# Peptides against a protein of PDB entry 3C66: the designs that were tried, part 133

Target 1, 189 residues: chain A of PDB entry 3C66
Amino acid sequence: KSWANLFEKNDFFFRYKFYLEITAYTRGSDEQHLKWSGLVESKVRLLVMKLEVLAGIKIAHPFTKPFESSYCCPTEDDYEMIQDKYGSHKTETALNALKLVTDENKEEESIKDAPKAYLSTMYIGLDFNIENKKEKVDIHIPCTEFVNLCRSFNEDYGDHKVFNLALRFVKGYDLPDEVFDENEKRPSK

## One batch from the design tools (peptide; made by RFdiffusion4, then SolubleMPNN)

Design b2_p25_1_s2 (from b2_p25_1, 7 letters changed)
Fold by OpenDDE base, seed 5:
Structure b2_p25_1_s2 (fold): chain B 189 residues (1-189), chain A 25 residues (1-25)
Amino acid sequence: as target 1 above (189 residues)
Amino acid sequence: DEDALKLVKKGNEISGDKMVFIPDK
């Protein structure tokens, strides 16, 4: 299998047992989100490099393109709910209570002027060195450094009412539906 | 053996941002 095939959607979401999701959230304008998500995306490669040098990690492979979504988000509680429920197949059904913004509905008056939460999600496939049953991998340090790097870039990104960043560790069978095509079956346990 | 290696989590938040580990069950 060539490394080139892993940069395409192809079998990327079937290739690994474990994934790290990096989601940039913005409750504000599309312009604010473009700046925030663009910054986060630009730093993902640095996180990958820090993960790759950990003894317990054999491979950290980024998917090259973000997944984009947006919801009508009238309240702060809705924004917290999105951040809690998004990124896992087990919990993502709770998002059905919110209006998903699509190309078909974005020009509707009720949606166009509504407060929105924007999401941009990057994925890293992970393979671990499991030879030593007592080995523990702590990814908290490189992840903390990554978050601090993104948040410290501009003082405006310190406003948690507008800008948020979440990292989620998931197994392949619990990936969100968005990563699979209609004809694809999610991985089994 | 998938259970041979464990990820260590030191909390649910990093600098006010969330880090979530999803267990099998």
Scores: peptide ipSAE 0.027, ipTM 0.620, DockQ to the pose 0.120
Fold by OpenDDE base, seed 4:
Structure b2_p25_1_s2 (fold): chain B 189 residues (1-189), chain A 25 residues (1-25)
Amino acid sequence: as target 1 above (189 residues)
Amino acid sequence: DEDALKLVKKGNEISGDKMVFIPDK
């Protein structure tokens, strides 16, 4: 990765006070996740376009690369827990109860054949028009439309036991640790 | 800043999907 790309990444997660996290979840095969996450990722640009036209949004900038992770996910309850806890520094420590799949451990027998939850997360940095603080920026509408667009693409994506999509509004200081390099200090409150 | 954040709070379940808009407490 060029130094410029690393710098651009690092600057991105410090540049905005607010972020919209879009996470595609799949409890199933890697192939299922590739299809689902690929679809979601392909539609993020449309969401950005819809956000940019909102009067209260000054800037909506997508981060260009997804963050990928996977967990051993033996139960539906574990899958719900992942969806509840992921995407916030305040809550992500709960994920330590699950086995993170890594390049180092993926070939272990206990992990290789285990049910997995796959996560692909896209980030949109948001800057709001402060002067129009009175303008209620209802990002719910474009977000809802985005979810519906993704879900309606294929009937198979209607199975919430397998495929899920979450949109999380997060402050920069509450971004997950995964977005920062080991030597980076997260933004302060 | 806070008021714009308050509006995003309604994590409405859209078709079972979780939109978690965490307001600044």
Scores: peptide ipSAE 0.028, ipTM 0.644, DockQ to the pose 0.149; fails the geometry check
Fold by OpenDDE base, seed 3:
Structure b2_p25_1_s2 (fold): chain B 189 residues (1-189), chain A 25 residues (1-25)
Amino acid sequence: as target 1 above (189 residues)
Amino acid sequence: DEDALKLVKKGNEISGDKMVFIPDK
């Protein structure tokens, strides 16, 4: 793999002003999450295709890898909080109230057997056709169709206590910290 | 509006703000 391919990956979260975040949530087992997130990830290309045909969208470019995280999630309220606060730099600090599961702590007795929420997040960089300043781009339709497609695949995925799916439209300066390396400066407004 | 638009589906219901981009803003 040429060094050039490494540099192209490092610019993805600086290249676009706008991003669509697709997060699959699971409050359950790792196996349940693997199946759910895998399904969602498999359908992202279909969403991209539907976005690309919108007249106001110039580019819809998916990032190649999901971001994965998990939290100790003892209550349903904690699970709702995760879904509310995750995916924005402005709000993600609220997640510090929960225990992040890491490779270093996953075997601790207080974490190993605790209820968990699993997250897998895919990103799509968006570029819009600005020339027609008056054109409203409505991505709600393709996003709704995508969510319905994922949820209808299996009846079990209708259980919102276990499985959730969120799509968030985010500006580059408000992307979560997870997308940047420690030495990278967050994009300015 | 600098705020991130969010679409969340819980069960059969979709909640959150409509994902609309107005290029002039």
Scores: peptide ipSAE 0.024, ipTM 0.614, DockQ to the pose 0.695
Fold by OpenDDE base, seed 1:
Structure b2_p25_1_s2 (fold): chain B 189 residues (1-189), chain A 25 residues (1-25)
Amino acid sequence: as target 1 above (189 residues)
Amino acid sequence: DEDALKLVKKGNEISGDKMVFIPDK
């Protein structure tokens, strides 16, 4: 990668005041998640293109890689909790009540056969046109089109007990800890 | 399906509601 590409990667989560998080959730098999998340990820560029042409959006820049995690998810309530709490620094500490699946623990008997929730999150950095301070930016249309595009691909994706898709608008200071390296300090308010 | 859209607003509420943003002044 060029120095410019490395720099862009390193400062991506500091460059923008606002981010759109796109998270694909799966409570099922890893194979189900790979198919679902792969589909969602493949459509993110189309969403970016639709965002870029909106009045009041100056830049919509996707991050190049997904962030992936999985949790032991024994109940539907746990799955709902994950979907509610994930994607914000303010709320992500609630996920500490669940067992994070890691390469070190995935073969443990208590984890191996346990129901799991899989998460794959894509990030889009957003810059707004300041000159249009009075104009409201409505991202509902492109976001709805994106969700419809993902959900309509396969009828199985209509099962909300298994497959979910969330779009979260967050400020840079409220990004999840996963986007920062250990030596990086999160943006201030 | 708009009901399939999970939009999490600044208040951490998941809804299918229209999301309108005003850039910070």
Scores: peptide ipSAE 0.027, ipTM 0.612, DockQ to the pose 0.238

Design b2_p25_1_s3 (from b2_p25_1 with E1D S4A L6K K8Y M19F)
Fold by OpenDDE base, seed 4:
Structure b2_p25_1_s3 (fold): chain B 189 residues (1-189), chain A 25 residues (1-25)
Amino acid sequence: as target 1 above (189 residues)
Amino acid sequence: DEDALKLYKKGNEISGDKFVFVPEE
């Protein structure tokens, strides 16, 4: 059974207590982001495979649809802020200080030619083997291997001023607003 | 700890906590 057939969008973000967010960041052109995010997305399956073999992980299921957003990003500090604040409901409100690019505003003169940060985020739902009474699971190795794999594909992807990759472990109640419909209630804490 | 665990690679180094804590029942 394909992962795509396992979960409808609405059920996926309520099904797991924990999620791993994989975000590809690009401060550059849309073309650069398309290549970078496409590469990252293509490697997510390999990360899932590496996570699934960990004794403490019962399930690692990817959500197949990426979430995409872009912000006007005039400075490197803004780019760092995006990378710091994105991916958590607790911190994402800080991004309101930046101009979100939308279909309605993308043709505005102040936005069209402005420097932009592009984001593409993949989600992996995680279920842990609680029965093992393991206090912790080390995901550093598979995550590091994944990041290295992505960055080593092309030397240009080593430029962290342009291309970045972040993995964030989040609880269901702290997922970004983007994963829920307007009429959906967030999972309770 | 209810805070999100972030693993971030800048340059040739990945930073962040290495472990995800599994909640006890």
Scores: peptide ipSAE 0.027, ipTM 0.622, DockQ to the pose 0.678
Fold by OpenDDE base, seed 2:
Structure b2_p25_1_s3 (fold): chain B 189 residues (1-189), chain A 25 residues (1-25)
Amino acid sequence: as target 1 above (189 residues)
Amino acid sequence: DEDALKLYKKGNEISGDKFVFVPEE
């Protein structure tokens, strides 16, 4: 199966046991987020390339579509909470305490003028070589390099009050609800 | 969460232990 065929398949989030989530966070303007997330997204391919050459990784397949969300984020504590809770089905329910910005509510005065946290999340499906059990796969190295690459691109991105970046290794059954359609059932353990 | 590793960079600091995965059969 060509990479291109996998990118368009609706079964991406069922295909792999493991996923790497890459989330760009911005507590600021939409413009700031567009620049930050755009940069992060542009570098994902480099991370994929670095992952693919690891002996223990059989496949590192990016999902081409970013997942976009935004929340009213009045405080720094809220921003920390978002970064802590987002990206896992086990913890994402905590985000219900925040107001999700939607196309339906974005024009409400209480939302329109509120500080916001923007999230853009990219996913990489991972398949590991079972035969290489003896080889420990440390994805921390390429992930760290990726984060450093993104952060070092512009000095402004060093401001963690505004810009953050997280990489989460998750199992398929713990993927956020956003990756599944309403008619899809979450993978079981 | 033992089932997930989060690599987090805040400011110039990166938090998170090394992630070593050994594929299970």
Scores: peptide ipSAE 0.035, ipTM 0.665, DockQ to the pose 0.632; fails the geometry check
Fold by OpenDDE base, seed 3:
Structure b2_p25_1_s3 (fold): chain B 189 residues (1-189), chain A 25 residues (1-25)
Amino acid sequence: as target 1 above (189 residues)
Amino acid sequence: DEDALKLYKKGNEISGDKFVFVPEE
């Protein structure tokens, strides 16, 4: 990893008070996830453009690289749990109940053939116009259009048992641990 | 309220109220 890449990453997750997390979930094959996550990632720029034109949003800045993880996911309940708990530092500890798939363990017999949930997460840093503390920013329309765009691309993506898409508004101090290096201190409130 | 911060999970059927934010200082 170049020093430049490390510096850019560190600056991004400390620069903004607010982030929009976009997570593509797949309970299926790696191939299915590659197609689904690739589609979602390809459409993030369209969401950014729609966010930038909203009153009250000063900046919508996408982080260019996805964060990827996978878990052994034996049941639909496990898949629901992943979708509920992932994306917040407050709740992500619940994922410790599941087996994280790593390069070190992926060849183990209990993991190799197990059902898996794949996650790919994109981040958008948000800066708001603070001039009017009472001004509400509504991002419902652009987010809805984004979800519809992704899910309508292929009929298979309508199967919620396999493919899911989550958008989460997160404060910088509540970002998942994955965005920070081991030696980095989490932003304070 | 962690649920209030999650916009979508399984599509776009979540109420619009979760998408209205007041930026805090």
Scores: peptide ipSAE 0.086, ipTM 0.703, DockQ to the pose 0.577; fails the geometry check
Fold by OpenDDE base, seed 5:
Structure b2_p25_1_s3 (fold): chain B 189 residues (1-189), chain A 25 residues (1-25)
Amino acid sequence: as target 1 above (189 residues)
Amino acid sequence: DEDALKLYKKGNEISGDKFVFVPEE
């Protein structure tokens, strides 16, 4: 497969065994989310560059488009639940307890004026150097630098009641359903 | 061999934000 083909959805989510998910969360307005997620997305390339230079990482390849979703989020507990359960096929079923906002239902009175949590998720495919049986890969430093860079951009982003950022290391077989089409079979273990 | 690779993380938080490894079952 050409490098260019790895930017297509169908090739990308079957190409790697491991993925890093970067999710920007906003419990507030759509405008707030656009600013926050846009900032996070703009910094992903810097994280990729820092990951690529780690000895244990052979390839760090970003998927170029974010995945967008939003839920009715009446309480702070609901917002915490979303952040806890989102990003893994194993746990995402818990999100069925919340109302997913869609283009079809967004104008309903019960949804239109309801508090919402917005999610934007970026994916990085990872290939590791596994030739050395004692290989240790520590991604904490680049990930921490990335989070700090995003949070320090504006003082308003320090409010964790509104703005959150999560990084999740996921295996290909446990990717969320959103990355696959209905006709696609998820990777096996 | 995936068992040859060890990933290190410090807890579940980075700068107050969530950092999660999904375990292999």
Scores: peptide ipSAE 0.150, ipTM 0.744, DockQ to the pose 0.124; fails the geometry check

Design b2_p25_1_s4 (from b2_p25_1 with E1D L6V K8R M19F V22I E24D)
Fold by OpenDDE base, seed 2:
Structure b2_p25_1_s4 (fold): chain B 189 residues (1-189), chain A 25 residues (1-25)
Amino acid sequence: as target 1 above (189 residues)
Amino acid sequence: DEDSLVLRKKGNEISGDKFVFIPDE
């Protein structure tokens, strides 16, 4: 399988109609997030393997580079909002209500010492068998198993106030802006 | 048809959509 060519940005986010987004969330320290996201990322290959053997799945290709972002997250409600709104172009504008942490602003005192939510997102491009286009595809089991695997790896990861994990099945035209370069136009509906 | 399905786990509970779909346009 020529995954190697898809590890680079190339046309990965234009190649598939469907994507599975895997986002690790941490409201805590950067160290906590590094550990959590690193674990999640390390397990993505197992999910890919489980997806690839499904009859309805022709291709499951991971984009190996995580997308990373962080927000000032002063409240639990803000953290829930991030988890609810992130990962879809339709809803991501709600995140503009929060302060995005950037290299330019991270040293500002109001940001430096603020509670933060960290996000790391992995993408899997999905291609389906044409013969199965009219048939239901069930990826719930492997996805649930993946979530359970990640969450059960360490008891600390059971604390949903700190650590969260979401999987989003998304259409290519609804991918977050982060996956596209400034010169790229998102896929149309 | 929702443009996205979301699966989340809060604590010991998995919430969100069932990842069963027809991969249609």
Scores: peptide ipSAE 0.216, ipTM 0.789, DockQ to the pose 0.734; fails the geometry check
Fold by OpenDDE base, seed 1:
Structure b2_p25_1_s4 (fold): chain B 189 residues (1-189), chain A 25 residues (1-25)
Amino acid sequence: as target 1 above (189 residues)
Amino acid sequence: DEDSLVLRKKGNEISGDKFVFIPDE
């Protein structure tokens, strides 16, 4: 199926009931994050290919661009909190306790030299073949293989104090606010 | 929470939910 329909951002996050979000986390330098997130991003297509061949999956459509954010992350507990709370509208409000790094504040003395957590998130829209039978869909194998592929690429990526990777299966109404424009209303339940 | 499944890898360990579900309408 041709990925050719450049669905505008607006259509993509309203089109599917279900999404798989893939987040690369780095508590370290911007350079470390660029390498890690770039690797993860480069492998997403392999995951899509593995998902598309599953009988229960009608469509697996990746969004073309990662979402990027960074937070001041002074402690390991803050880093764990980010990983626990990010990626769901229900829980993302907890991130308000952290300082979001922006182009406006990145040069502030309190932010410039502070430890940071970097996030890059890729989204895959999922459509399922529900029509005939309530059959179980198992995407655990391809997702696990993907995680293992990314983490095994370089020994440095085994350091969970610096590099982390999470996959979240999320409903469209529970997508993070970052995927919607200010004027867009999130999907209803 | 039934609304989200999370899979994470810390070091050599994979933790979180099994990504096995019945898509509900």
Scores: peptide ipSAE 0.209, ipTM 0.789, DockQ to the pose 0.723
Fold by OpenDDE base, seed 4:
Structure b2_p25_1_s4 (fold): chain B 189 residues (1-189), chain A 25 residues (1-25)
Amino acid sequence: as target 1 above (189 residues)
Amino acid sequence: DEDSLVLRKKGNEISGDKFVFIPDE
């Protein structure tokens, strides 16, 4: 059974207790973001392969589509705030201080030519081999290697004022609202 | 229990939490 047939979009974010979020950030042009996010997305499979061979990981399953958003981002502090607050339901409400770019507002004069931060987020569902509740899982090495791989691919991607990459290990009940439909109930604790 | 762990790279430095955890049921 191909991986593609297993995942109706709606069940993926309810299937796992834990997720790894991979977010590519760009404060620049849409073209810059397309190149950067495309690179990151192309390397996710390599991270999955490195995770799957860990004894503590039973399944590392990537969601096939990125989630994309963009914000008006006037300052570097706003860009840091986005990177700090995005990817958790607990903290994402802080992003309401920024203007979300939508199809309805993208042509407004105040938004069209404004500096923007672009976000593309990939999700990996994680299932663990829980034989012993005291057994530690270490995914730090493969995650660090992944970040280094993406950042070192092109010298331009070393500019953290423009290009950033974050990995977030998150529980299913703390996933961002973007992964749920309006009528879906968020997983409870 | 920390709700989330974050790993980021700024310039040449990787910052954030160490991705070592105990999966809770």
Scores: peptide ipSAE 0.212, ipTM 0.788, DockQ to the pose 0.777
Fold by OpenDDE base, seed 3:
Structure b2_p25_1_s4 (fold): chain B 189 residues (1-189), chain A 25 residues (1-25)
Amino acid sequence: as target 1 above (189 residues)
Amino acid sequence: DEDSLVLRKKGNEISGDKFVFIPDE
């Protein structure tokens, strides 16, 4: 019951100072994305388990629902921009240069037949064992292992022109707008 | 202080920041 309540969007994104974002990117078909994102999502629990055993981490709590978005992505440069700018409030405004695909516009001829980048993002809330000493936390190993696990699962996922995976460590006040409802105030610094 | 660290794999190479940090209170 307590974990289910933490999956309510409203509490989860205000509860932690730090988050780990895991984004699966696909520049291709929706079917390709479904397979890729589904694989990544299926491995998130393994990453959580590896994070929780680290001495510096008190809690690693996954949000249960992925955030889904797609953009018209006509060029490889646009795809690189999406991967560079997505996942931070500070940088996400750059994505306004691209056409977001919505339920309202997806049937427009200019959007329907356009190349698309699909994004699926999983969030992990992090609480650290910050006792009286600012100790260095190293999560590089488990995160690298996770990326390698996902990317090596199938040879097709080695094609970085189609499939990409990023992890972002972000502060709660710099979370993307997508995680907040219109009536919610972003956490302050 | 970088507000975010990013780790990506492009092709066979992992690129981006090392996920080593001191959590600020």
Scores: peptide ipSAE 0.211, ipTM 0.785, DockQ to the pose 0.758; fails the geometry check

Design b2_p25_2_s1 (from b2_p25_2, 7 letters changed)
Fold by OpenDDE base, seed 5:
Structure b2_p25_2_s1 (fold): chain B 189 residues (1-189), chain A 25 residues (1-25)
Amino acid sequence: as target 1 above (189 residues)
Amino acid sequence: KLFEGEPFLTTNPKLKNVPFVFTLL
């Protein structure tokens, strides 16, 4: 089956037991975020190629579209909380304490000029070679190399007060609500 | 077979990294 047929949203988030989430964070302007997230997105294919050659990985398939969100983020502690809580169904309810920016509310005076955190999230579906008696799969090296590659592109991306990058390993039953439509039932354990 | 752990890598120095090592049980 061609990779192209795997990019329909509805099948992708039910197809795998495990996902790698890649989130680019920006506490700054939308222009800063577009440059940062666009860079990160452009490098995801290189990470996939490094994962696919690992003996413990059978399949690494990227979802082709990022998920975009933004929050009012008045403090550095709020920005830390977003980075800690985002990307897992177990913890994402903590984000309800923040104001989500939407197309409907973005022009409100309390939101328009407020400090914001922008998020762009890419997903990689993972299938593992369980038949190989390897008790451990290590993907730490390719993930670290990917982060270093993104941050080394421009010195500004070293400023963790503005720009951050996170990778999270998530089980299909613990994916964020954003990946499912309102009528879709979350995968069971 | 269950994968144990919740691996997490971040550039934020205030958050704790968890190595991307999975144990196949």
Scores: peptide ipSAE 0.665, ipTM 0.901, DockQ to the pose 0.767
Fold by OpenDDE base, seed 3:
Structure b2_p25_2_s1 (fold): chain B 189 residues (1-189), chain A 25 residues (1-25)
Amino acid sequence: as target 1 above (189 residues)
Amino acid sequence: KLFEGEPFLTTNPKLKNVPFVFTLL
């Protein structure tokens, strides 16, 4: 298969055992989210470059299309729950307590003017150098540097009541349902 | 070989961070 086929959705989310999820969160306007998520997305390539040079990392491949979602988010506790539960198949069902905003419901009076949390999620597929007998791989530094880089761009991005950024290490079998089509079976354990 | 742990880094101060350190089993 050509290198172009590696970026097909179906091939990407079945190819790796491990993924790094990068989610930009905004509890505010769509305009605020567009600026924040666009910044985060623009920096993902720098994280990839920092991961690729680590001896424990064999491959770091970004899936360049973001996954977008939004929820009615009336409280700060709801916003915390979204950030805690999103990004893992084990926990994402907790989000069913919130109203997902869709094209079909966005004009409903109860949704239109409601406070919203916006999410944009980027994925990096990871392959590790298992043969190097390194019992430990540490990617904490590049991940922390990435977060600091994004947040330092504008002082407003320091306000965790509005803007958040999370990185999650996820196994392929525990990827969120959003990455699979309805007819696709998630990877086995 | 399996990696143990579920590393998690967030800017939300109310949520617990888990270091991005993987142990090979």
Scores: peptide ipSAE 0.662, ipTM 0.901, DockQ to the pose 0.777
Fold by OpenDDE base, seed 4:
Structure b2_p25_2_s1 (fold): chain B 189 residues (1-189), chain A 25 residues (1-25)
Amino acid sequence: as target 1 above (189 residues)
Amino acid sequence: KLFEGEPFLTTNPKLKNVPFVFTLL
């Protein structure tokens, strides 16, 4: 069974009960975001390797493609809101207060020259070894190491006004709408 | 079942981190 069949988009977001979302945020230029997100994406494999060796983790499978979006982000408070609300179906509706940049609107004068927040999100599907009756699974260490690894690559990535990185643990029924096609129903609780 | 909160780790100092510790029930 080829690895290729494991990464069909449609099956990936239904296959696991739990996902780790890794989002690279940039409030700056598209070029800054490309460098930052590309770095983060390049390190995801190292995080996967660290997760796979944990006795509580049965499977950690990365999705192969990032999800990319951008918003008009005129203020630091808007940038904070994006980082707080993005990545969960319960909270993503708060982002409707911001202008999503699309191919149709990107050339509008009010959008073209506006400050933007860029987002690139990677997903890791997680399966846990529940049978081991391990009361606790701690993935805080590998997640923290991953964040530190990304931020330590360049001093500029320490500037939280421009560059941010977030990891969110999400249940399959609470994945953002962007991961599903229009005809797909999100997993039930 | 995994019943603990929604773990969240961010580099943004204004947002609250929630440890990535899960209780498996």
Scores: peptide ipSAE 0.663, ipTM 0.902, DockQ to the pose 0.775
Fold by OpenDDE base, seed 1:
Structure b2_p25_2_s1 (fold): chain B 189 residues (1-189), chain A 25 residues (1-25)
Amino acid sequence: as target 1 above (189 residues)
Amino acid sequence: KLFEGEPFLTTNPKLKNVPFVFTLL
């Protein structure tokens, strides 16, 4: 069975207590972002395989569809703010200071030719082996190897003014609003 | 289950990385 056939969207974001978010950022063209995000997405399976073999991890399940968003991003400070605040419910309200690009507004003159930050986000649901031992789970090595693999593919992806990659460990109750439908209740603590 | 900290890894040199090391309590 393909991963896409295992979980409906709604079941996936309620199933796990913990998620790993992988976000590819591009401050540039849509063509630059398509290449960068496509590369990152193509490597997620390698990260999953490295996580699944860790003794402290019972399950690492990728959600196969990326979440796409873009913001008007006139300054480097705005781009830094997006990378700092995106990916958690507790901080994402700071992004309300920026103009979200939508299908309804993308043709407005003030938006069409404006500098943009593009975001593509992949999710991995995590279940941990919590038997009798205080086990330290170290996923830092697999995560670092993944980032290095993506950035080493092309020298252009070393330019942090244009291309960035972030991994965030998030609790299910602190997932971004984008993962839930309008009628869905966010998981409680 | 005490997850201490909020692990965060980024390629942006202006943002602080937080190691993906956590103790399952």
Scores: peptide ipSAE 0.662, ipTM 0.902, DockQ to the pose 0.759

